# Designs tried in a protein design run: peptides against a protein of PDB entry 6B4J. Part 77

Target 1, 315 residues: chain A of PDB entry 6B4J
Amino acid sequence: DITMQWYQQLQDASMQCVLTFEGLTNSKDSQAKKIKMDLQKAATIPVSQISTIAGSKLKEIFDKIHSLLSGKPVQSGGRSVSVTLNPQGLDFVQYKLAEKFVKQGEEEVASHHEAAFPIAVVASGIWELHPRVGDLILAHLHKKCPYSVPFYPTFKEGMALEDYQRMLGYQVKDSKVEQQDNFLKRMSGMIRLYAAIIQLRWPYGNRQEIHPHGLNHGWRWLAQILNMEPLSDVTATLLFDFLEVCGNALMKQYQVQFWKMLILIKEDYFPRIEAITSSGQMGSFIRLKQFLEKCLQHKDIPVPKGFLTSSFWRS

## One batch from the design tools (peptide; aimed at target 1 K260 M261 L264 D268)

Design b1_p29_6_s4 (made by RFdiffusion4, then SolubleMPNN; from b1_p29_6, 13 letters changed)
Fold by OpenDDE base, seed 5:
Structure b1_p29_6_s4 (fold): chain B 315 residues (1-315), chain A 29 residues (1-29)
Amino acid sequence: as target 1 above (315 residues)
Amino acid sequence: MEEEREKRIEENRKWLKEQLEEIEKQEEE
């Protein structure tokens, strides 16, 4: 499976990245620890500051992240911080930055769906300038949300149940598995972030360049999902989330082909989802059904709430 | 009507497979 090979390559690259900066992370030297902490804060704090309020503020955040990744000194916590402070600084920052973007999907977007767009546009813009950050975003995203690949992890003989649960994307703490609703919220946040990234371009970048991970990956994801047996509750939830966020963009890009895909979902895939949906999970299915029926009836996919407009960028 | 629907579904399934093949081809290039 080419997709699984690609996934494994991403994970291997991510692991190699961790090994590369192990000297920085495992150092007992006080100065190295200080540098590590400063770099970690410099990488992650700007991402946490991303908001839906003003385009100007978003640009400042972008510029700060880009400056850091470019080897320029940035102010963080009242100190001048640069990736040049340690030979492993750049790799460390790229990894932590990518991790933080995905974490914002997992946490912020999970709770506030509209937050996907400002986070995604920064991530996309940074990815365009720093491809390694993009690869690491994918590595983190796909590890936490295998459904974003997509694949459904399978239980292997001899595997511990907790390990299987973790592979599925569940958080397991103190032998307690995460509640299904919290799990789905996190997965929703991550898939929404992904769906936003693949359609958004940083408006101040070189528009002549191809999106590093564009809508074609959205089309791929959708096609692959539909070719898979649905997973109870998960497929209906994430398919809705994905289509709500990037359905309008896919409609514009793929036109007649997109509508053919939606008809296929309605006529062929829905019965398959329904067949595995319990009465307690019917909510996710109904939500997807209603969304698709509305879209098919109106022959339109609405622009998602929180989509960044020209007025946002003028603020 | 049901036969026509079933035929359409089968055609669309075939189309989906073709889309996936094209996607795979593009990923290999």
Scores: peptide ipSAE 0.594, ipTM 0.933, DockQ to the pose 0.244
OpenDDE base, seeds 1, 2, 3, 4: peptide ipSAE 0.583, 0.590, 0.581, 0.592; ipTM 0.930, 0.932, 0.929, 0.933

Design b1_p29_7_s1 (made by RFdiffusion4, then SolubleMPNN; its pose is not in this set)
Fold by OpenDDE base, seed 3:
Formats: sequence, C-alpha cells, structure tokens
Structure b1_p29_7_s1 (fold): chain B 315 residues (1-315), chain A 29 residues (1-29)
Amino acid sequence: as target 1 above (315 residues)
Amino acid sequence: SEEEEKKRKEELEKLRKKIEELEKEIEEL
C-alpha cells in the first residue's frame, strides 16, 4: 500500500531526526541543557502566540520562526537564541516546531475551530521554505491521528489493549483510557488543522510556486477514506470536520468532480457508516448527513468560519 | 454472513472504480 509506505517513511524520518539530536536532549551538561531549553522555547512560544487578531502580528511570528530556522539569532525569553549554538540545534528546533504545530491542532483548534486558519497559514508558509518541517508536521500528525493518513490501526495478536488504544490515538494515563468525547475533539482539531494547511498559502511568499502539500492531498484523503470501512463515530466526525474546513476550497478546485464525490459519499458511503453506527452514536452521523444534504441542496459549500480574508492581512 | 461480507466488498470495489474515474477526469483537466 503506497499510503502505508508513505506513512512509514515519514515515521522513519522522524525517528532518525530524534536520534540525530539525542546528544542535545540527553546531555547532562548544564550549558547543553540551557541551550536545549532556549531552543525549545524559541521554537514553540511563537506558535503559541498565533492568534486571529491581526495579520501584522501573524507576519511577525512567521518572520521570527523563519529567522530561527535560517540560522539567524532571535530574541526569546530576553536572550539571543540561535540554532547555531549546538550542532544538533536545527534538527531539534525543526522537530519541536513541527510537534508544536500539531499540538495546536490537538489543543487550540480542538477548542476553537476558527484557530485552524492562522495556525495553518503559518505552518504552510514555513513548510514552503523549510520542507523538512513539513515532513515532521506530517509525521507528528500521523502518529497522533492515524486518521489523517488515513488508516485505521488494527489489533494484532499478542498486543496489549492499551498499546492498541494508543495506536488508535487515545491517550492512556495510569491505565485509564481517554473519554471518547475528548478523543474525538482532539482528532477533530488535528484534522481541521490539516484541512486548513492543504488549502492555504502564505500571502508574502512566492505564490507562483506549487503548494508543498496542497489540495490534491485533500482529494487523496477523501478517496482513501471512502475506500476504507468506516470506523464507528470517528469516520463520520472527521469526514464532517474535513469537509467543513476544506469543502469550499475543494469545490472551487475540482468543481463537478467534487460534487460527484459528494454524491458518492451520500449515496454509497452513508449506508456503510449507518450500518456501524449505534443508536447512541447517531449524533455525528446525523451532523454529517445534514451537512451533506444542505450542501447538495444548495449546490454550495459555505466558506468556513475563521477563513482569512484580505481585511485580516491589512490589519 | 460470508455472503453479506462478499456483497460489501463488491460494493466497496464499485465505489473504488467510481473514484478512479473521477481521478482520471481531474487529471484530464
């Protein structure tokens, strides 16, 4: 399976990255620890500062992240910080930055869906300039949300139940599995972030270049989902999240073909979702159904709430 | 039943073919 090969390649690259900076992360030297903490803060704090408030502030954050990744010194915590402070500094920062973008999907976007767009446009712009960060974003995303690949992890003989639950994306702490609602919120946030990334371009970059991970991956994601047996509650939830965020963009890009896909979802895939949906899980199914019926009836998919407009970039 | 599973697999294969046709249409644009 080409999709699974791609997944594994990204995971391998991520693991190799971790091994590359292991010397920095495991060092007991006080100076190395200080550098590590400074680099970690420099990589993650700007991402946490991303907001829907003003385009000018978003540009400042982008420029700071790009400067850091370019080997330039940046101010962080009142100190000058550079990836050149340690030979493994760049790899470490790229990894932590990518991890933080995915965490913002998992946490911020999960709670505030509109936050997907400013985070995604920065991530997309950084990915365009720093492809390795993009690959690491995918690696982190795929690890936390296998449905973003998409694939559904399978239970293997001899596997511990907790390990299987973790593979599915559940958090397991002290032998307690995460509640389904919290799990779905986190998965939703990550899918919404991904759906935003694939459609957004940084407005101050070279727009003539091809998007490094564009809407063609959105089409691929939909196609792959439809070629899989649905997972109870999860598939209906994430399909809705994805279409709500990037359905308008896909409609504009693929036009008639996108509508044919939407009809296939309604006519051929809905019965499959329904067949595995219990009476207690009908909420996500009904929400997806209502969304698709409305879109098909009106022959339109609304622009998602929080979509960045020209007015945002002038602020 | 095995028959129901077979039917479901056949339906999935039909869906796959429809998707592949759409992909070809997109590539031709």
Scores: peptide ipSAE 0.296, ipTM 0.817, DockQ to the pose 0.867
OpenDDE base, seeds 1, 2, 4, 5: peptide ipSAE 0.025, 0.275, 0.022, 0.280; ipTM 0.621, 0.811, 0.616, 0.812

Design b1_p29_7_s2 (made by RFdiffusion4, then SolubleMPNN; its pose is not in this set)
Fold by OpenDDE base, seed 2:
Structure b1_p29_7_s2 (fold): chain B 315 residues (1-315), chain A 29 residues (1-29)
Amino acid sequence: as target 1 above (315 residues)
Amino acid sequence: SEEEKERREKELKELREKIEKLEEEIEKQ
């Protein structure tokens, strides 16, 4: 399976990256620990500052992240910080930055869906300039949300139940698995972030270049989801999340083919989702159904709430 | 009608096959 090979390659690259900066992370030296903390803050704080407030502020954040990744000194916590402070500094920063982008999907976007767009446009722009960060974003995303690949992890003989639950993307703490609502909320945030990344380009970059991970991956994701057996509650939830965020862009790109896909979802895939949907899970199913019915009736997919406008970039 | 149902089922099957082909094309890129 080409998809599973790609998944594994990204995970291997991520693991290799961790190994490359082990010297920095495991150092008992006080100076190395300080450098690690400074680099971690320099990588992650700008991402946490991303907001829907102003395009100018977003540009400042982008420029700061790009400067850091380019080996330039940046101000963080009142100090000058550079990846050149340690030979493993760049690898560490790339990893932590990528991890933080995915974490913003998991936390911020999960709670505030409109936050997907400003986070995603920065992530896309950084990915264009720093492909390794993009690969690490995918690796972190895929590990936390296998449905973003998509694949459904299978239980293997001899596997602990908790390990299987973690593979499915559940948080397990003190032998307690997270509640389904919290799980779906986190997965939704990550899928929405991904759906935003694949459609957005940084407006101040070279727009003539091909998107490093563009809408073709969105089409692939949909095709793969539709070729898989639906999972109870999960499929209906994430399919809605994806289409709400990315459907307008996919419609513009794939036109008639996109509409055929929506018809296929409504007429062929819905009965399969319904067959596995319990009475307590009808909410996600109904939401997806209503969305698709509305879109098919109007022959239009609305621009998602929070989509960045020209006025945003002039602010 | 039963004939309309059969036509629709055939159309859906053809659409599924087209989507699968598109998936394969994208995976090769």
Scores: peptide ipSAE 0.028, ipTM 0.638, DockQ to the pose 0.235
OpenDDE base, seeds 1, 3, 4, 5: peptide ipSAE 0.023, 0.025, 0.033, 0.055; ipTM 0.606, 0.624, 0.603, 0.654; seeds 1, 4, 5 fail the geometry check

Design b1_p29_7_s3 (made by RFdiffusion4, then SolubleMPNN; its pose is not in this set)
Fold by OpenDDE base, seed 2:
Structure b1_p29_7_s3 (fold): chain B 315 residues (1-315), chain A 29 residues (1-29)
Amino acid sequence: as target 1 above (315 residues)
Amino acid sequence: EEKRKKEREKKLEELKKKIEELEEEIEKQ
């Protein structure tokens, strides 16, 4: 399975990255610990500052992240910080930055769906300039949300139930598995972020270049989901999230083929979702149903709420 | 109904083909 090979390659690259900077992370030296913390803050704080407020502020954040990744000194916590402070500094920063982008999907986007767009446009722009950060974003995303690949992890003989639950993307703390609603909320945030990344380009970059991870991956994701057996509640939830965020972009890109896919979802795949949907899960199912019916009736998919406008970039 | 079934089957095959094409593209990247 080529998809699983791709998944594994990204995970291996991520693991190798962690091993590369283990000297920095495991050092008992006080100066190394200080450098690590400074680099971690420099990588993650700008991402946490991303907001829907102003395009000018978003550009400042982007420029700061790009400067850091380019080996330039940046101000963080009142100090000058550079990846050159340690030989492993760049790898560490790339990893932590990528991790933070995915975490913003998991937390911020999960609670505020419109936050997907400003986070995603920065992530996309950074990915264009720093491909390794993009690969690490995928690795973190895939590990936390296997449905972003998509694949469904399988239980293996001898596997602990908790480990299987973690592979499915659940948080397990003190032998207690995460509640389904919280799980789906986090998965939704990550899928929405991903759906935004694949369609957005940084407006101040070289637009003549191909998107490093563009809408073709969105088409692939949909096609793969449709070829998989639906999961109870999960499939209806994430399929809606994905289509709400990137359906308009996919419609524009793939035109007639997109509509054929949407009809196939409604006529063939939707009954399969219905067959596995319990009475307690009807909310996600009904939401998907209404969305599909509305889109097919109007022959249009609306631009998602929170999509960045020209007025945003002039602010 | 039979016509609709055949049309759905055709659409599914088109999707499968597109998946395969995209998977090949990912492998080349």
Scores: peptide ipSAE 0.026, ipTM 0.608, DockQ to the pose 0.137
OpenDDE base, seeds 1, 3, 4, 5: peptide ipSAE 0.026, 0.026, 0.022, 0.024; ipTM 0.598, 0.598, 0.573, 0.609; seed 4 fails the geometry check

Design b1_p29_7_s4 (made by RFdiffusion4, then SolubleMPNN; its pose is not in this set)
Fold by OpenDDE base, seed 3:
Structure b1_p29_7_s4 (fold): chain B 315 residues (1-315), chain A 29 residues (1-29)
Amino acid sequence: as target 1 above (315 residues)
Amino acid sequence: EEKEKKEREEELKKLQEKIKELEKEIEEE
């Protein structure tokens, strides 16, 4: 399976990255610990500062992240910080930055869906300039949300139930599995972030270049989902999240073909979702149904709430 | 159950064929 090979390759690259900076992370030296913490803050704080307030502020954040990744000194916590402070500094920063973008999907976007767009446009722009960060974003995303690949993890003989639950993307703490609603909320946030990344370009870059992970991956994702047996509640939820965020962009890009895909979802895939949907799980199914019916009826997919306009970039 | 599974597999195959056709249409544009 080509999709699973791609998944594994990204996971392997991520693991190799961790091994590369292990010396920095495991060092007991006081100076190395200080450098690690300074680099971690420099990588993650700018991402946490991303907001919908002003395009100018978003540009400042982008420039700071790009400067850090370019080996330039940046101010963080009142200190000058550079990846050159340690030989493993760049790999560590790339990994932590990518991890933080995915965490913003998991946390911020999960709670505030409109936050997907400013986070995603920065992530896309950084990915364009730093492809390794993009690969690490995918690796972190796929690990936390296998449905972003997409695949549904299977229980294997001899596997502990908790390990299976973690593979499915559930958080397990103190032998307690995460509640389904919280799980779906986190997965939704990550899918929405992904759906935003694949359609957005940093406006101050070379927009004539091909998107490093563009809308063609959105089409691929849909095709793969439709070729899979639906998972109860999960498939309906995430399919809605994906289409709500990037459906308008896919419609504009693929036009008639995209509408054929929506018809296929409605006519051929919905019955399969319905067949596995219990009475207590009808909420996600109904939401998806209503969305598709409205879109098909109006022959339009609305621009998602929070989409960045030209006015945002002038602020 | 086996019959229903087989019917679903056949339906899935048809769906996969439709998706493949849609992918080709996109590549031709």
Scores: peptide ipSAE 0.036, ipTM 0.561, DockQ to the pose 0.879
OpenDDE base, seeds 1, 2, 4, 5: peptide ipSAE 0.031, 0.029, 0.028, 0.030; ipTM 0.551, 0.573, 0.550, 0.573

Design b1_p29_8_s1 (made by RFdiffusion4, then SolubleMPNN; its pose is not in this set)
Fold by OpenDDE base, seed 1:
Structure b1_p29_8_s1 (fold): chain B 315 residues (1-315), chain A 29 residues (1-29)
Amino acid sequence: as target 1 above (315 residues)
Amino acid sequence: EEERKKREKELLEEFKAQVEKLLQEEAAR
């Protein structure tokens, strides 16, 4: 399976990255620990500061992240921090930065869907300049949300139930599995972030370059989903999330072909989703149904709420 | 990087073909 090979390659690259900076992370030296913490803060705090408030602030955050990744000193916590402070500093920062972007999908976007766009445009811009960060974003995303690949992890003989639950993306703490609603909320946030990344370009970059992970990956994602058996509640939820965020962009890019796919979803795939949807899960199904019916009726996919406009960049 | 891009392109083309096949099958029903 080519999809699984791609997934595994990204996971392997991520694991190799972790091994590369293990000296920094496992050091018992006080100075090394300090450097690690400073680098971690320098990588993650700017991402947490991303907001929908002003384009100028977003540019400052972008510039700070880019400077850090470029080996330039940045101010963090009242200190000058640079990836050059440790030989594994760059790898560590790239990994932690990528992890933080995905975490913002999991947490911030999950709670505030509009937050996907400012986070995504920064992530896309950084990815354009630092491809390794992009690969690590995918690796983290895929690990936390296998549905972003997409694939559905399978239970293997001899596997512990908790391990299987974690593979599915559930959080398991003290032998208690996460509630389904919380699980879906986190998955939704990550899918929405991904859907935003693939359509957004940093406006201050070289726009002549091809998007490092563009809408063609959105088309791929949809194609793969349609070739899979639906998963109860999950498929309906995430398909809606994806289409709500990037459906307009896909419509513009693929035009007639996009509408054919949408019809296929409504006429062929929907009955399969319905067949596995219980009465308690009808909410997600109905939401998707209503969205698709409205879009097909109007022959239009609305621009998602929170989409960054020219006025945002002038602020 | 070039090899990665090539692989991604191939994957995308395969998925496009899969979608086209699905569309053809649906149209034939």
Scores: peptide ipSAE 0.030, ipTM 0.622, DockQ to the pose 0.069
OpenDDE base, seeds 2, 3, 4, 5: peptide ipSAE 0.030, 0.029, 0.030, 0.042; ipTM 0.613, 0.637, 0.597, 0.665; seed 5 fails the geometry check

Design b1_p29_8_s2 (made by RFdiffusion4, then SolubleMPNN; its pose is not in this set)
Fold by OpenDDE base, seed 1:
Structure b1_p29_8_s2 (fold): chain B 315 residues (1-315), chain A 29 residues (1-29)
Amino acid sequence: as target 1 above (315 residues)
Amino acid sequence: EEARKKREEELLKEFEEKVQELLEEEAKR
């Protein structure tokens, strides 16, 4: 399976990255620990500062992240920080930056769906300049949300139930599995972030270049989801999240083929989702149904709420 | 029951073929 090979390659690259900076992370030296903490803060704080407030502020954040990744010194916590402070500094920063982008999907976007767009445009722009960060974003995303690949993890013989639950993307703490609503909320945030990344380009970059992970991956994702058996509650939830965020962009890109896909979802895939939907899960199903019916009736998919406009970039 | 199962299998096959067609159309772009 080509999709599973791609998944495994990204996971392997991520694991190799972790091994590369293990010397920095496991060092008992006080100076190395200080450098690690400074680099971690320099990589993650700018991402946490991303907001829907102003395009100018977003540009400052982008420039700071790009400067750090380019080996330039940046100010963080009142100190000058550079990836050159340690031989593993760049790999560590790339990994932690990518991890933080996915974490913002999991936490910030999960709670505030509009936050997907400013986070995604920075992530896309950084990915364009630093492809390894993009691969690590995918690796982190795929590990936390296998539905972003998409695939459904399988229970293997001898596997602990908790490990299987974690593979499915659930948080398990003190032998307690995460509640379904919280799980779906986190998965939704990550899918929404992904759906935003694949359609957005940094406006101050070289627009002549091809998007490093563009809408063709969104089309692939939809096709792969539709070729899979629906998963109870998950499929209806994430399909809605994906289409709400990138459906307008897919419509513009794929035109007639996109509408064929929507008709196929409504006529052929919906009965399969309905058949596995319990009465307690009808909320997600109804939301998807209403969205598709509205889109088909109006022959339009609305621009998602929070989409970055020209006015945002002038602020 | 057998007739229903066969119909479900036929519908699934038709669906898979339609999805595959859409994928192939995208790959040609």
Scores: peptide ipSAE 0.055, ipTM 0.633, DockQ to the pose 0.150
OpenDDE base, seeds 2, 3, 4, 5: peptide ipSAE 0.025, 0.035, 0.033, 0.030; ipTM 0.567, 0.613, 0.654, 0.598; seeds 2, 5 fail the geometry check

Design b1_p29_8_s3 (made by RFdiffusion4, then SolubleMPNN; its pose is not in this set)
Fold by OpenDDE base, seed 5:
Structure b1_p29_8_s3 (fold): chain B 315 residues (1-315), chain A 29 residues (1-29)
Amino acid sequence: as target 1 above (315 residues)
Amino acid sequence: EEERKEREEKLLKEFEEQVAKLEEEEAAR
């Protein structure tokens, strides 16, 4: 399975990255601990400051992240911080930055769907300049949300239930599994972030270059989802999230082929979703149905709420 | 149902081929 091979390659690369900076993370030396903390803050705080408020502020955040990744000193917590402070500093920062982007999908976008766009445009722009950060974003995303690959993890013989739940993307704390609504909310946030990343380009970069992980991956994702048996509640939820965020962009890019795909979903894939949808899960199914019916009726996919406009970049 | 399945398989194949083509074009640049 090519998709699973890709998944595993990214996970392996992520694991190798962790091993590379293990010396920094496991050091008992006080100076190394200080450097680690400073680098972690420098990598993550700017991402947490991303908001829908102003394009100028977003540019400042981008420039700060890019400067850090470029080996330049940046101000963080009132101190000058650089990845050059430790030989493993760059790898550590790239990993933590990527982790933080995915975490913002999991937390911020999950609660505020419009937040996907400013986070995604920064992530896309950083990915364009720093491909390794992009690979690590995918690795973190895939691990937390296997549906972003997509694949549906299966229970294997001898597997502990908790491990299976974690593979599915559930949080398990103190032997308590996450509630389904919270799980779906987090997965939705991550899918929405991903759907935003694949369509957005940083406006101040070299737009002549190809998007490092563009809409072709959106097309791939849809093709793969449609080739899979749907998962109860999950498929209907995430398919809606994905199409709501990137459907307009896919429509513009793929035109007639996109509409063929929507028709396929509505006519052929929907019955498969319906067949596995319980009465308690009809909300997600109905939402997807209504969205597709509206889009097909109007022959248009609306621009998603929170999409960044020219006026945003002038603020 | 069989016609629907055939249509689905055909469209999925077309999608996969388009993805592969785009990936090749991106790798060649």
Scores: peptide ipSAE 0.128, ipTM 0.742, DockQ to the pose 0.633
OpenDDE base, seeds 1, 2, 3, 4: peptide ipSAE 0.031, 0.000, 0.032, 0.038; ipTM 0.554, 0.296, 0.529, 0.565; seeds 3, 4 fail the geometry check

Design b1_p29_8_s4 (made by RFdiffusion4, then SolubleMPNN; its pose is not in this set)
Fold by OpenDDE base, seed 5:
Structure b1_p29_8_s4 (fold): chain B 315 residues (1-315), chain A 29 residues (1-29)
Amino acid sequence: as target 1 above (315 residues)
Amino acid sequence: MEERKKREEELLEEFEKAVAELLAEEAAR
């Protein structure tokens, strides 16, 4: 199907990117290793510094990332660093930057849901200026969280169980699979980050331009989820995460169509989720139920906690 | 059940087309 073709295309592009900078990553030369480390730090440290504290700090971080991607020298670790230090520097930085954004979803947003918004607005703004970074964000996101595509990986004949678990997004270390709660926490973080990216625009950019990966992809995601058989615990969890973060934006954008979708979820799809939900998984199910019922009752989806306001940008 | 699936499929097809258009535009750049 077209969704899987899109998934595969992005994965192929990501793999080709890795091959392109393999010379930099596999170099045994001490200077090349130093350059690699400097570029990696320059790409990733600014992303790790993103916080909900002040809009001015966020702008500074954005400007630094944009400068780096534009071939300008930036200060990192007390040194001047530029992607021009190596012919493969730009590709490497774009890849590592994109990877880091997704990691922040997986780690920071997973633990602090409100962190999705400042990370997402930077990611969106960078994506607007650097489309390749956006594609790589999707590639990393899809690989770590296939539910962001969405699709549910299937076990294939001859596949090792551990490989299947990894395809599902589980971490497997020393033949030990990740606990379900930790898995869902990470997946939630990545979905929340994605849901934030598709609705946010960098306020200091050209806002007249079309969002490079906007709310239409959110609508597509919902449509695809509804066209799939639900996965136990996962579907209820991530559908809630997605709607909590971008439901308000979707409501504003699609209006009556959104409400038709929400009713479809509640009345037609929700029973299918219930049918596969065990007693031990009722928490996610109940949370989704309560959210849907509340939204339908009030005919409103609340603005998500942590949404960036005008006051944030003036700070 | 059939009506539900049909509705879901129609929505999916509509927005899959939109995604395909976006991909085509990107490839043309």
Scores: peptide ipSAE 0.030, ipTM 0.657, DockQ to the pose 0.260
OpenDDE base, seeds 1, 2, 3, 4: peptide ipSAE 0.028, 0.024, 0.021, 0.029; ipTM 0.594, 0.583, 0.559, 0.600; seeds 3, 4 fail the geometry check

## One batch from the design tools (peptide; aimed at target 1 L264)

Design b1_p30_1 (made by RFdiffusion4)
Pose (drawn by RFdiffusion4):
Structure b1_p30_1 (pose): chain A 315 residues (1-315), chain P 30 residues (1-30)
Amino acid sequence: as target 1 above (315 residues)
Amino acid sequence: EEEEELEEEMFEEAKEEMEELLEEFEEEKE
């Protein structure tokens, strides 16, 4: 409940932000749409540019967003734009910027697991300078993936199925329901991004402040889901690509206590899945063992493939 | 400040539940 109460605090806090700018979106004038068009444009593209080429140019995207959020003018396609045009624009750009980070994790990181880090460092950095943006990231991240909270949505009695599948985060339309394959990845990429944000810190600016969403939330996440019965395919998958991304940082921080948590899912939580999962979906549960059978004996969890090296920063 | 206090209490609760689960697991293994 401590988590579910905190879960609601962010959600209804985001709905307050959905209404604070109410009128900027619900506007049909010509100029009214041009403004709504140029802001969302110049705020959600720099996030899409976040590449793995170099940290040198990765700073441009960070500065371009810091200037845009802090109110300074920002060069956009054509003429320069700024938030000072409208008082509602700031509380609007912070909304759209937050969704983009999760969205970049939704599409890009789900397919390309390595791009989780170059995106997370910009987000873990912008979270420091502007905490308001972070709560909005925890807002969208949580609804589109309640498994990141982590809380498994229970079945409310007397309700149709298509109503329930939407609560699980499946993308559904009038008649189309998102397949399970093209759904499981959308969740992987989300928590792989979440598992990266909590362990990375923006290097530049020399800040003595602390990580806004510390690695502590990585421990609670593993603990909060390992104490409850696992879902068949979702848990064994998400439990793997979270440890592959953040298992190295947790091993260093919580040295022995983290290993105890691992020799538990090896002999106490693995059986909790072998019966729950049918023979048609053991694919996820198998990767989870192949991941630990090594890590437990190697006494090491490999650094995540795609970690930003020193070469990436200087270069 | 209230949010930070909730995050600390959430962390302490999750850690205590994990320590209790480990004690139960060691007793079962023995």

